# Ledger of designs, part 91: peptides against a protein of PDB entry 6FRK

Target 1, 411 residues: chain A of PDB entry 6FRK
Amino acid sequence: NEEVLNAMLKEVCTALLEADVNIKLVKQLRENVKSAIDLEEMASGLNKRKMIQHAVFKELVKLVDPGVKAWTPTKGKQNVIMFVGLQGSGKTTTCSKLAYYYQRKGWKTCLICADTFRAGAFDQLKQNATKARIPFYGSYTEMDPVIIASEGVEKFKNENFEIIIVDTSGRHKQEDSLFEEMLQVANAIQPDNIVYVMDASIGQACEAQAKAFKDKVDVASVIVTKLDGHAKGGGALSAVAATKSPIIFIGTGEHIDDFEPFKTQPFISKLLGMGDIEGLIDKVNELKLDDNEALIEKLKHGQFTLRDMYEQFQNIMKMGPFSQILGMIPGFGTDFMSKGNEQESMARLKKLMTIMDSMNDQELDSTDGAKVFSKQPGRIQRVARGSGVSTRDVQELLTQYTKFAQMVKKM

## One batch from the design tools (peptide; aimed at target 1 L326)

Design b2_p27_6_s4 (made by RFdiffusion4, then SolubleMPNN; from b2_p27_6, 16 letters changed)
Fold by OpenDDE base, seed 1:
Structure b2_p27_6_s4 (fold): chain B 411 residues (1-411), chain A 27 residues (1-27)
Amino acid sequence: as target 1 above (411 residues)
Amino acid sequence: DERLNAEIELYEQILKALKLLEELLKK
């Protein structure tokens, strides 16, 4: 029995180490799980595997909880949120994602670019903010981040903004000058929350990096970025342990909508490969896929048109990274779609949709769209010319459609 | 052909995922 327990714990520890969980945390977890099971083995009738999984899950939940309540903005007040983190962490993108999240929730939100070090930082923030219709402040001429941050915060306070997000300069290395600049900005603007942005892909370096920030600035919240299908979530545990600060949000991709509030249970379930059914349901509800009941009903009746295929491609594109959605389904491993294959697949879907945009309603709404084109080859040439593609590309689309329509008829 | 088969497999999985989602939302 002890040998079986030790073997199962070894597998779990290996999986956690492979998920970039810090070796010290894995050792502590192993000891805590052993102590918990030795006490619970007196409880009759549970499958030992389920008990071990539950004990591991419970101890991982404790590792993600710093025992500190997460800061939340107060409605009708001015909330200043300062962002800190290394260059390449996704900090600037995350500022825009957080601003967009609060704006969509009906908060009066703005962005301040206090990154004077990186050439084009303000242009990048301005582009992202303009695209999302978020008010922004920055300077092309002022080089002191303290002045920019102070003026921007004062401006947006006077305009009664509720969420004031300040992006600061990152550095490629942990330089004392970066931390001094961050401290000067923090002292000038007196932020209600300091958010550390961490890249999950740095693996075992997460602890040392997070500690270096916490030792210099009063980090109160963590945002973990690049938690896409292949990103090992274990670095997040190291960030919480080092900062003693809660994870408040996660970045799950490159799109502005690839951003979600941190939920402990779904995160640990995903880390253990159990899937995220709640996050899947929430994401489906956010997508209003219920409006596709009519499409699902058509598919059940073996009816599938080129328009139905187009609408499905639109839905897939709205869903964002499909690998993430599959990774939320229990039993679909995260390895199901390589990241490189997803961008290429999305580009291909967009190309196929562009071809279908050159089709007419008779072609799109036909229950046998491929037969409409086969009967009148001139339609293929028209669509090819209209979409700027070869006749071969249109034929390939029709071949794909025919394969899908045959699958739907067999369902 | 291999790339087309991969897309078909992806679409089968999407349809399976959507069907699973429909079953989850009805519960």
Scores: peptide ipSAE 0.010, ipTM 0.357, DockQ to the pose 0.161
OpenDDE base, seeds 2, 3, 4, 5: peptide ipSAE 0.020, 0.022, 0.020, 0.010; ipTM 0.399, 0.420, 0.415, 0.371; seeds 2, 3, 4 fail the geometry check

Design b2_p27_7 (made by RFdiffusion4)
Pose (drawn by RFdiffusion4):
Structure b2_p27_7 (pose): chain A 374 residues (1-38, 47-273, 303-411), chain P 27 residues (1-27)
Amino acid sequence: NEEVLNAMLKEVCTALLEADVNIKLVKQLRENVKSAIDNKRKMIQHAVFKELVKLVDPGVKAWTPTKGKQNVIMFVGLQGSGKTTTCSKLAYYYQRKGWKTCLICADTFRAGAFDQLKQNATKARIPFYGSYTEMDPVIIASEGVEKFKNENFEIIIVDTSGRHKQEDSLFEEMLQVANAIQPDNIVYVMDASIGQACEAQAKAFKDKVDVASVIVTKLDGHAKGGGALSAVAATKSPIIFIGTGEHIDDFEPFKTQPFISKLLGQFTLRDMYEQFQNIMKMGPFSQILGMIPGFGTDFMSKGNEQESMARLKKLMTIMDSMNDQELDSTDGAKVFSKQPGRIQRVARGSGVSTRDVQELLTQYTKFAQMVKKM
Amino acid sequence: EEEVEELEEEIEELAEEAQELREILEE
């Protein structure tokens, strides 16, 4: 049985290593689901599913904008990850939700960058800012957020150039662009086909600049996006959106369950009964109930107080014979009145008859009356 | 003192319920 756990466990470790999941997290997840584990494919895959939900959970809720206030969003990520494409996908998303959204092109390096964001904004009917001539992105971003602030826009999305960590020149310029415009949220856009080099770049982005949200693009293809577990752990940020194509409407919010599945592959007879059950539990205590001075009108009249401390076990064979629908019903008496066929099965395996209940049903009706009167 | 008074009141209420139950059992 120890060999059936390991053959089926190394087959999921290969399923995650093929889904570009970091080898550090696969080796760690393997001995996490081995230590926490101490119709067969369901008792195993349910334990694997709960261990994955433990990893995708960063514990941090997403940054959401406020209507009627200026929200500046700054995009960061590697070269070619889909920042300019996801810039228009997000401005189009909020503009359709009713936000005064605008775009700013703070890329002064990549050829045809302003022309790219101009044509994406021209198509989606979204205001845009940038420059062919301005070579300083700190100037383009500052003089753009200033313009769209004096025009009272609520979503101001600043696009930046692609950068990698070994370029300290572009990492300083990213920090200065973030310090000039002071963004309310910084989004780390990552390609879904990224391999093992993802945790190092995503961590260096978190160190130089404050990354609060992560977007995973190019998920409409074969890539399952296992590199996102290493950006969530590095940036401490949840995934808010995913990209699912080249167009502006190929964009939707991140849901954890479908991504993990792809990455993996009035008084009633019942109340009359419980009140009785507590009066029998407090039943050997009936002599304490006759204690009150001037209140002892009677005590155990006709000896019938002894069987009121004996009827509740026989009535419990009826509850033992009941399932969770009759037991958890608001009116435990209405489930059997409509279907007196349930009065025969309760009588079979519990040894009580269907006759005994007629005297109980009268005793029930009188009890149900004096509680609605209570 | 307050806890004793609350327990006396709970015992009075439970004695009244026992009397009502007797009346039902007599019927």

Design b2_p27_7_s1 (made by RFdiffusion4, then SolubleMPNN; from b2_p27_7, 13 letters changed)
Fold by OpenDDE base, seed 1:
Structure b2_p27_7_s1 (fold): chain B 411 residues (1-411), chain A 27 residues (1-27)
Amino acid sequence: as target 1 above (411 residues)
Amino acid sequence: EKEEEELKKLLEELNQLYLELQKILEE
């Protein structure tokens, strides 16, 4: 029995290490699981594998719970949220995602760029904020992040903003100058919450980075980014252990809506490769499957229009990386689609949709859209000019539509 | 369970559609 337990724990420990769980945490988990499993209950014919999996799951749930209640903004108050993290962690993108999340919930939200170190930081924030229709503040001339942060916070307080997000300078290295700057900004603006943004893809380095931030700045919340790919999120456990702060949100892609509140059980289930059925159901419900059923029914009848193709591309794009959806289904591997082919496919789909945005309802709703364009070649030139593409690109779209419509007729 | 099976079936159908669309887009 002990040999079987040790063999199974070795397999689980290997899988956790492959999921970027810190080696110290894996060792501690192994000891905790061994102490929690009654070997006598394992002798009673219970599925030893299920017992070990349940014990592992329970101990992982404890590792993501810091025992501290997450900070939440107060409605009708001015809530200042300061973001800290390394350059390349996705901090600036995450500021925009959080701002958009609160804006969609009806909060008066704004963004402040206090990153004076990175050239184009303010332009990037301005671009993201403008796309999301989020008010923003920053300077092209002021080099002191304390002045920018203070002026921006004061401005938005006077304008009765409820959520004031401050993006700070990132560094490639843990430099003392970065932490001094962050401390000066924090002292000047007196944030209600300090959010550490961590990249999940840094694996075993998560502990040391999270600890360095917590030792210098009073981190109260963690956001984990880049959970869209090979990073199974084991580094998140290291961040919680080092910061003693809850994970409040996760970033699950590059889109502004690829951002969700952290849920412990789905996260641990995904980390263990058990799938995320709850998150799958939530995503599917958000997609309004009723439109997909109507489309599947049209497909079964061999009817397929350019509008039906556009709606399918929208659905595929709304689903996000199809690899993420497949990774939520138990038994579909995360590697089912190569990330490179998926991003290129999404860029191609977006290009095709942009061409179709220049089509009229008669062209989109025709059961023989390709024939409508073939009969009146002037339509191809109109669509090409409207979408800023070549007539060849429009012809390629119509060729692809024709191939697809022929496949649908064979189904 | 029935909703989960129906959802799995729908996702398999969408996956097949997506894979066929990708092949067409890669040609």
Scores: peptide ipSAE 0.026, ipTM 0.372, DockQ to the pose 0.127
OpenDDE base, seeds 2, 3, 4, 5: peptide ipSAE 0.021, 0.021, 0.016, 0.022; ipTM 0.418, 0.399, 0.378, 0.404; seed 4 fails the geometry check

Design b2_p27_7_s2 (made by RFdiffusion4, then SolubleMPNN; from b2_p27_7, 17 letters changed)
Fold by OpenDDE base, seed 1:
Order: C-alpha cells, then sequence, then structure tokens
Structure b2_p27_7_s2 (fold): chain B 411 residues (1-411), chain A 27 residues (1-27)
C-alpha cells in the first residue's frame, strides 16, 4: 500500500513540476498529502487514485488561498490601483485589460502611464486605451514617474474617476533603483491596492521574483498573465506563497477581453489537466451562442448539415484560441496541446470555412451535403475554384462532414 | 441544470468533432 501510494505521489509530483509548481511547494504538498491520506481507508477498496487526486486537489486549493481577503474597489470612491512587475510580464497590457473590465461594469475608469524608462511605453498605453475608449494620462517630456503619477492621480481624482490605474516602469532585472522608484511612486500617490503582475511562463523563477517585489513594496494583489500558452500556471502558487496575496485576475490571451476573475477550483482543475468546464460554460454563456439550441435540437434528431458544421467552426473560433478551448475540455488538455500547433489547427479550421464560404445555400443546408456533391461533380470544381483550393481539399472536407454526419446519426 | 446538460451535450459533440478532425489530420 505504501509503495503504491509513493509511486502515485511520484507521478503527481512529476506532473506538478511539469506544470511549473515550485519544488518546495511540491515537497510540502507531498508531505501534506501523505499526512492527510489514511492508509487504512485506502485498504477498504476505495479507488486509491481518486483519493490521492482528491487529497492533492484539496492541498492545492489551500496553496492558492493566502488566507487574506482580496481587495475590492468601493463604488462612488476614488480607488487608486498601482501596477508593479517586470518588463515583459504583460503589465501594461494587463492595466488596459483591468481598466476595460471595470469600464464594462460601468465604473468610471482611467489609465496613467508612469513608465518613463521604456521608450514608447506611453504610446503603447495610449494606443490600447484609445482602442478601448479609456481615458489616459502620461507625458512625453516629464521623466520623473513620481511627478507623472501624482499629476495624473490628482487630475483624475478632480474629474471624479472611480478606478485610477497607474502603470509603472518595468525592468529586466531586479534592480534596487526600480524598487526605489516604485516605493517613491507608492508613497506619492498612496494607492489603495498594489497589484503585482507575473508572467506564468517564467516557471520556477516565479517564487524569487514575487518575493523580491513583496520584500520592497506592499503587494496586496497578484495578476497572472500568459495562461494561454504552455504555462499551466503552477508559478501562480509560488507567487501566492511568496507575496501572501490573493490572485485576483488571470490573463488568458492577447485580446483585451482575454481577462477573467480568478476562480480557485477551475484554476486547480486546469493545473491538474482535469479541464475547466466552469470556465468553458462561462465563455459559452458570454458568447450568447443562442444558435446552439437550434443545433442541439438538430443533433438530437440526427441532422447535421455543412452549415451546422460551419457554425460550429465559427463558434470554436469565437471562443478564443483553440488551445484554450481544448484545454477547457476534459481529456483534451494534455494530448492536444502536445501534438498540434494551435496556429496550424486554427489555420485548418479557417481553410475549411473558406471552402464552405464558396458553397451555395442548397449545398450548405442539405441534410446529405456529400450526396449533393457526389451527384454533381461540377459543384466540387466550382467550390475549389471559388475558394482557391484543390478539388482534393473539397473532397477531404466532404469526407470529414460525412464522418461527422454519420456520428450524429448514431447518437 | 437543463442549460448545463445542453452545454455538456454540445461539448461532448464538439469533442467528438475535434477527435475526428485530429484523426483525419493524422491520416
Amino acid sequence: as target 1 above (411 residues)
Amino acid sequence: DEEEKKLEELLKELRKLLEEIEKIEKE
């Protein structure tokens, strides 16, 4: 029994290390799981794997909970939110995402660029803010970030803004000069919340970076970025452990709407490769895929058209990066990300849609679309010419459609 | 509960669709 437990814990520990969970946290988790598992209960014929998974899940949930309530803005007050983080962490993009999130909720939100170190920082912030219709402040001439931050905060306070987001200078290295500048800005503007932005892709370096920030500035919240890539977010556990601060949001892509409130259970489920059914439900509900009911009814009746397939591909493309969608579906997360270049899979879907864009309504709406094309081979040549593809590519699409339509008929 | 079931069914079908796409991509 103990040998089996140790073997299973070794597999789980390996998977957590591959998910960028810090080695110290993995060791602590292993000890906590061993202490929480009653070996006598495992003898009773319960699925040992499920018990270990549940114990691991429970201990991971504790690791993402710092025991500190997340700061929330107060409506009708001026809430100053200062962003800190390394250059390349996605800090500037995350400022815009957070501003857009609050703006969509009806908050009077603005952005301040206090990054004087990076050439074009203000232009980048201005571009992002203008696209989102968010008011912004910055300077092309003032080099002191304290002056810019103070003037910007005062301006937007006087204009009765509720959410005032201050972006600061990032550095490639943990330089004492950066932390001193951040402290001077924080002292001048007296922020209600200091947000540390962390890149999930830095893996095992997350602990040391998060600790260095917490030791110099009073970090109260964490935002984790780049959770759309291969980073399973295990570095987020290191940030919480080092900062003792809650994760409040996650960045899940490059788009301004690729930003969501942090949820503990979905995050841990995704980290373990169990999928994110809840996040997928939320995304599908946000997309108002009203047309899904009509599709589900057709599928229940064993009807599937080329148009129905096109609409499904369109829905998949609207749900965001194919990797994110697949990563949310239980059992797809590990194997699909390893084999397919996401860009290649999206390019293939887009190619299939481009072929279908050259089809007519009779071809798209036929319950036997493949038979329509088989009876009149001239249709294949027309569609191939219209979409700029080979007749083989059209035949491959029709073969795919036929496989799907046969699967739907067997449901 | 009904919307969640409908979504689970849709996801199950999307999963089957994606599995067949992946299978065809390997052929």
Scores: peptide ipSAE 0.007, ipTM 0.270, DockQ to the pose 0.184
OpenDDE base, seeds 2, 3, 4, 5: peptide ipSAE 0.006, 0.008, 0.007, 0.000; ipTM 0.260, 0.284, 0.274, 0.231; seeds 2, 3 fail the geometry check

Design b2_p27_7_s3 (made by RFdiffusion4, then SolubleMPNN; from b2_p27_7, 15 letters changed)
Fold by OpenDDE base, seed 5:
Structure b2_p27_7_s3 (fold): chain B 411 residues (1-411), chain A 27 residues (1-27)
Amino acid sequence: as target 1 above (411 residues)
Amino acid sequence: EEEKKKLLEELKKLNELYKLLQKIQEE
C-alpha cells in the first residue's frame, strides 16, 4: 500500500512540476498528502487513486487560499485601484479588462495611465479604453508618474467615479528604481487596493518576482494572466504563497472579455487536468445556447443560410477562445488549439461578420446565398463597399459559405 | 446531471461545427 501511494504521489508530483508548481510547494504537498491519507482506509478496498486525488485536491485548495479576505470596492465611494507588475505581464491589458468588468456591472469606472517609461503605453491604454468606451486620463508631455496619477485621481474623484484604476510602469532590469517609483505613486494617491499582475507562463520565476513586489509595496490582490496558453497556472500557487494575497481575477485570453473572477475549485481542477465542468456549465448558461436547438434542427434539415452562419460566428465569439472551453472538458488537453491560430481565427471570423453586416435580409436569409450573389454581381460590389473590403474578400466568404452549406446538406 | 449531460452534448455539437469551420478556413 505504501509503495502504491509513493508511486501515485510521484506521478502527481511530476505532473505538478510540469504545471510550473514550485518544487518546495510540491514537496510540502507530498508530505501533507501522506499525513492526510489513512493507510487503513486505503487497505479497505477504496479506490486508492480517487482517495489520493481528493487528498491532493484538498491540499492544493489550501495553497491558493492565503487566509485573507479579498478586497472589494464599496458602492457609492471612490475606490482607487493601483496596478503593479513587470513589463510584459499583461498589466496594461488587465487594467482595461478590470475596468470593463466593473463598467459592465454598472460601476462608474475610469483608467489612468501613469506609465511614463514605456513608449506608447498611453496610446495602448487610450486605444483599449476608447474601444471599451471607458473614460481615461494620461499625458504625452508629463514625465513624472506621481503628477499624472495624482492629477488623474483628483479629476476622477471630483467627477464622482467609483472605480479609478491606475496603471504604473513595469520595468524588468532596474528593480530598485521601479519599486521607489511605485512607492511614491502609492504614497501620493493612497490606493484602496494594490493589485500585482503576474504572468502564469514565467513558471518557477513566479515566487521570486511575487516576493520582490510584496517586500517593497503593500500588494493586497493578485491577478494571474496568460492562462489561455499551455501554462497550467502552477506559478499562481507561488504568487499566493509569496504575497499572502488572494487571486481575485484571471486573464484567460487577449479579448477584453477574457477575464473572470477567480474560482478556487475550477482552477485546481484545471491544474490537475480534471477539467472544469462547473465553469463549463456556467459558460454554456451565459451563452444561452438554448437558441442553438433551432439551428441544430435547421442543420438536420440541410438548411443553412448566411444569417445562420453569422449567428454561429456570434456564438463562437461569445464563447471566447475555444481552447479555454475545450480545456474545461475533461480529457481535452489545452493543446487542441495553438494560441496563434485562435486569435487569427477570431480576427478572420470578425472580418467575415463585418462583411455580413453589409448584407441585406434577402441575402442573409436565402437558402442559397451564394446563388443570390452569383445572379446579381452588383450585390458583391455593394457589400464590399459597405464593409470596406475587396470584392475578392466577399467572394472568399461566399466560397466558404458554399463549402459549409454543402457539408450541412450531407449531414 | 441530466442538464449537465444536455449542455455537454450541445458543446460537442458546437465543437464539431467549429472544427468544420476551421477546416474550411484552412482549405
Scores: peptide ipSAE 0.017, ipTM 0.389, DockQ to the pose 0.158
OpenDDE base, seeds 1, 2, 3, 4: peptide ipSAE 0.017, 0.015, 0.015, 0.007; ipTM 0.420, 0.389, 0.404, 0.339

Design b2_p27_8 (made by RFdiffusion4)
Pose (drawn by RFdiffusion4):
Structure b2_p27_8 (pose): chain A 374 residues (1-38, 47-273, 303-411), chain P 27 residues (1-27)
Amino acid sequence: NEEVLNAMLKEVCTALLEADVNIKLVKQLRENVKSAIDNKRKMIQHAVFKELVKLVDPGVKAWTPTKGKQNVIMFVGLQGSGKTTTCSKLAYYYQRKGWKTCLICADTFRAGAFDQLKQNATKARIPFYGSYTEMDPVIIASEGVEKFKNENFEIIIVDTSGRHKQEDSLFEEMLQVANAIQPDNIVYVMDASIGQACEAQAKAFKDKVDVASVIVTKLDGHAKGGGALSAVAATKSPIIFIGTGEHIDDFEPFKTQPFISKLLGQFTLRDMYEQFQNIMKMGPFSQILGMIPGFGTDFMSKGNEQESMARLKKLMTIMDSMNDQELDSTDGAKVFSKQPGRIQRVARGSGVSTRDVQELLTQYTKFAQMVKKM
Amino acid sequence: EEEEEKEEEFEEELLEAFIELLKEEEE
């Protein structure tokens, strides 16, 4: 049985290693689902599913904008990850939700970058800012957020150039662009086909600049996006959106469950009964109930107080014979009144007859009356 | 009939005294 756990466990470790999941997290997840584990494919895959939900959970809720206030969003990520494409996908998302959204092109390096964001914004009917001539992105971003602030826009999305960590020049310039415009949220856009080099770059981005949200693009293809587990752990940020194509409407919010599945592959007879059950539990205590001075009108009249401390076990064989629909019903007496066929099965395996209930049903009706009167 | 009515009045007094005890235990 120890060999059936390991053959089926190394088959999921290969399923995650093929899904571009970091080898550090696969080796760690393997001994996490081995230590926490101490119709067969369901008792195993349910334990694997709960262990994955434990990893995709960063514990941090997403940054959401406020209507009537200026929200500056700054995009960061590697070269070619889809920042300029996801810039228009997001401005189009909020603009359709009713936000005064605008775009700014703070890329002064990549050829045809302003022309790219201009044509994406021209098509989606979204205001845009940038420059062919301005070579300083700190100047383009500052003089753009200033312009769209004096025009009272609510979503101001600043696009930046692609950068990698070994370029300290572009990492300083990213920190200065973030210090000039002071963004409310910084989004780390990552390609879904990224391999093992993802945790190092995503971590260096978190160190130089404060990354609060992660977007995973190019998920409409074969890439399952296992590199996102390493960006969530590195940036401490949840995934808010995913990209699912080249167009502006190929964009939707991140849902954890479908991503992990792809990455993996009035008083009733019942109340009359419980009140009785507590009066029998407090039943050997009936002599304490006759203690009150001037209250002892009677005590155990006609000896019928002894069988009121004996009827509740026999009535329990009826509850033992009951399932969770009759037991958890608001009116435990209405489930059997409509279907007196349930009065025969309660009588079979519990040894009580269907006759005994007629006297109980009268005793029930009187008890149900005096509580609605209570 | 008079005896049965007396028994029912007595059972009601017991139910009330039991509910009062439950309230006191909860306090």

Design b2_p27_8_s1 (made by RFdiffusion4, then SolubleMPNN; from b2_p27_8, 10 letters changed)
Fold by OpenDDE base, seed 2:
Structure b2_p27_8_s1 (fold): chain B 411 residues (1-411), chain A 27 residues (1-27)
Amino acid sequence: as target 1 above (411 residues)
Amino acid sequence: KEEEEKEEEELKKLLELFNKLLKELKE
């Protein structure tokens, strides 16, 4: 039993190290997991693998949770959010992503460029903000970031903005001058939240960088960028450990919509290569439980109708971007749906739903929908005419349905 | 706990089915 435990822990530790989890955290995890696993309970025939996985998962969740509640903006108030981080961390892009996120949620959001060091910083922010229709402030002539930040914050406070995001200068190295400038800006604008933006691709350097920022500036939140399908998420654990601050969002790509609220369980599942089973469960559960329970019961009985498929397509469409859904599924990397493939896949789903919208209740509610259409080919022609598609498109839908219904019958 | 584990296992099966469906929709 102990040999099996040690072997499995070795594999997990190797995977975590390969995922750029800090070696100190991996050692601590190994010790905590060993202490949490009762070897006597493992002897009772419980699935030793499940028990170890659960213990590892639980301890990883603790490593991502700093025990501090994430700051959240207050509706109807002026919330000043200051961004800090190294150059190349994706800070400026992340400011725009966060602004766009809140704007889409109905918050009056704006951006301030207080990066006076980088040539073209204001032009880049202006370009991103303009594309997203986000109000922005900055200067081409003012070189003091404190003045720009103060004037911008005052302006947008007077205009009753709810979310005021301030982007600061990054540096290539940890320079004392950068931290002094950041502290001066923070003192002048008195932000409600200071967000450290970290690039996940820097691997083992994440801890040292995050610590250097936390030691100089009161970082209260972390955003991890470049968490695409190849990004090693382990640096996020290092950032939390160093900053003692929660991860609030993750950046999953270069586009303004490649940005999502951080969820602990999904992240850990992905880090372990288990996929985001819990986040899928949560998203599936956030889909009105009543409809899912009825579906689960039907699936248990090997029943699956065209209506059930339609409802599932509606559910998928409600879950948001397919890339996010698939990125939550074990074994599906975020790369499985390039954005181009996502829009195409959504268009295909919408086309299939449009075909099903032309079906009648007898066709939709039949447990053998394909047989209903095969017995009366005139139904295919009716549905094709009603939906403005070819008879071939209807046959392709019925073929897909039949394959799915056969899989359900094998469950 | 056992009911939650069963629900989780059923949800996993459902998700596997969805994945298969989505894969077929991409092909």
Scores: peptide ipSAE 0.022, ipTM 0.372, DockQ to the pose 0.020
OpenDDE base, seeds 1, 3, 4, 5: peptide ipSAE 0.022, 0.019, 0.021, 0.022; ipTM 0.367, 0.397, 0.319, 0.395; seed 4 fails the geometry check

Design b2_p27_8_s2 (made by RFdiffusion4, then SolubleMPNN; from b2_p27_8, 17 letters changed)
Fold by OpenDDE base, seed 2:
Structure b2_p27_8_s2 (fold): chain B 411 residues (1-411), chain A 27 residues (1-27)
Amino acid sequence: as target 1 above (411 residues)
Amino acid sequence: DKEKEEEEKNLEKLLKRFLELQEKLKK
């Protein structure tokens, strides 16, 4: 039993190290997992693999939890959010992503470019902000970031903006001058939150970088960027450990909407290559499974109707973006659906639902919906006319339904 | 056509996994 435990822990530790998790954190996790596993319970024939996985998962969750509640903006107040981070971390892009996120949530958001060091920083921010229809402030002539930040914050406070994001200068290296500038800006604008933006791709350098920022500036939140399907998420653990600050969002690509709230469970499951079983469970539970009790009883009996399929499509749509749902399924990486494919897939689901909206209760509630339509082809024509689609589109839906019903019968 | 078939397969896999998960949650 101890040999099996040690072998599995070795594999997990290797995977975590390959995922750029700091070696100190991996060692600590190994010790904590060993201490958390009751070897006596492992002897009782419990699934040793599941116990070890659960213990590892639980300890990784603790590593991502700094024990500090994430700052959240207050609605109807002026919330000043200062961004800090190295050049190339994706900081400027992330400012725009965060502003766009809040704007889409109905917050009055704006952007301030206090990066006076990088040529074209203001033009880049202006371009991104304009594309997203986000108000912005900056200067082409003012070289003092404190003045720009102060004037911009004052302007947008007076205009009753709720989310005021200040982008600061990045540097290629940790320079004392950069930290002094950041401190001066922070002192002048008195931000409600300081967000450290970290590039996940820098791997083992994440800890040292995050620590250097935290030692100089009161970082209260972390955003991890470049978490695409190949991104080693282990640097995020290092950032949390060094900053003692929660990860609030992740950047998953270059587009302004490649941005999502950080979720611990999905992240850890992805880091382990296990998928987000727990987050998928939680999302399924959030869908009020009580409404699905009748569905699950039908599924247990190998019954699956067109209505049951419709309800599943509604549930999938309620779960949010398909990319997030697929990324939660074990063995489905975030790369499994490109963004283009997600919108297209959602549009297809909506089209299928629109076809089903033209079906009657007898068709929807039949345990053999395909047979109902095959026996009376006039139903296909009626549904096609009612939904404004071709008879072929209805036949394609019935073919998909038949495939799903066959899968349910095999469960 | 191929992209459409791949997306349909992806949707099928998603639904299957979702259903499998719902069954596991009731056990």
Scores: peptide ipSAE 0.011, ipTM 0.353, DockQ to the pose 0.136
OpenDDE base, seeds 1, 3, 4, 5: peptide ipSAE 0.006, 0.007, 0.010, 0.005; ipTM 0.369, 0.320, 0.312, 0.306; seed 3 fails the geometry check

Design b2_p27_8_s3 (made by RFdiffusion4, then SolubleMPNN; from b2_p27_8, 13 letters changed; failed a check: too like the target's own chain)
Amino acid sequence: KEEEEKEEKNLEKLLKLFNELLDKLKA

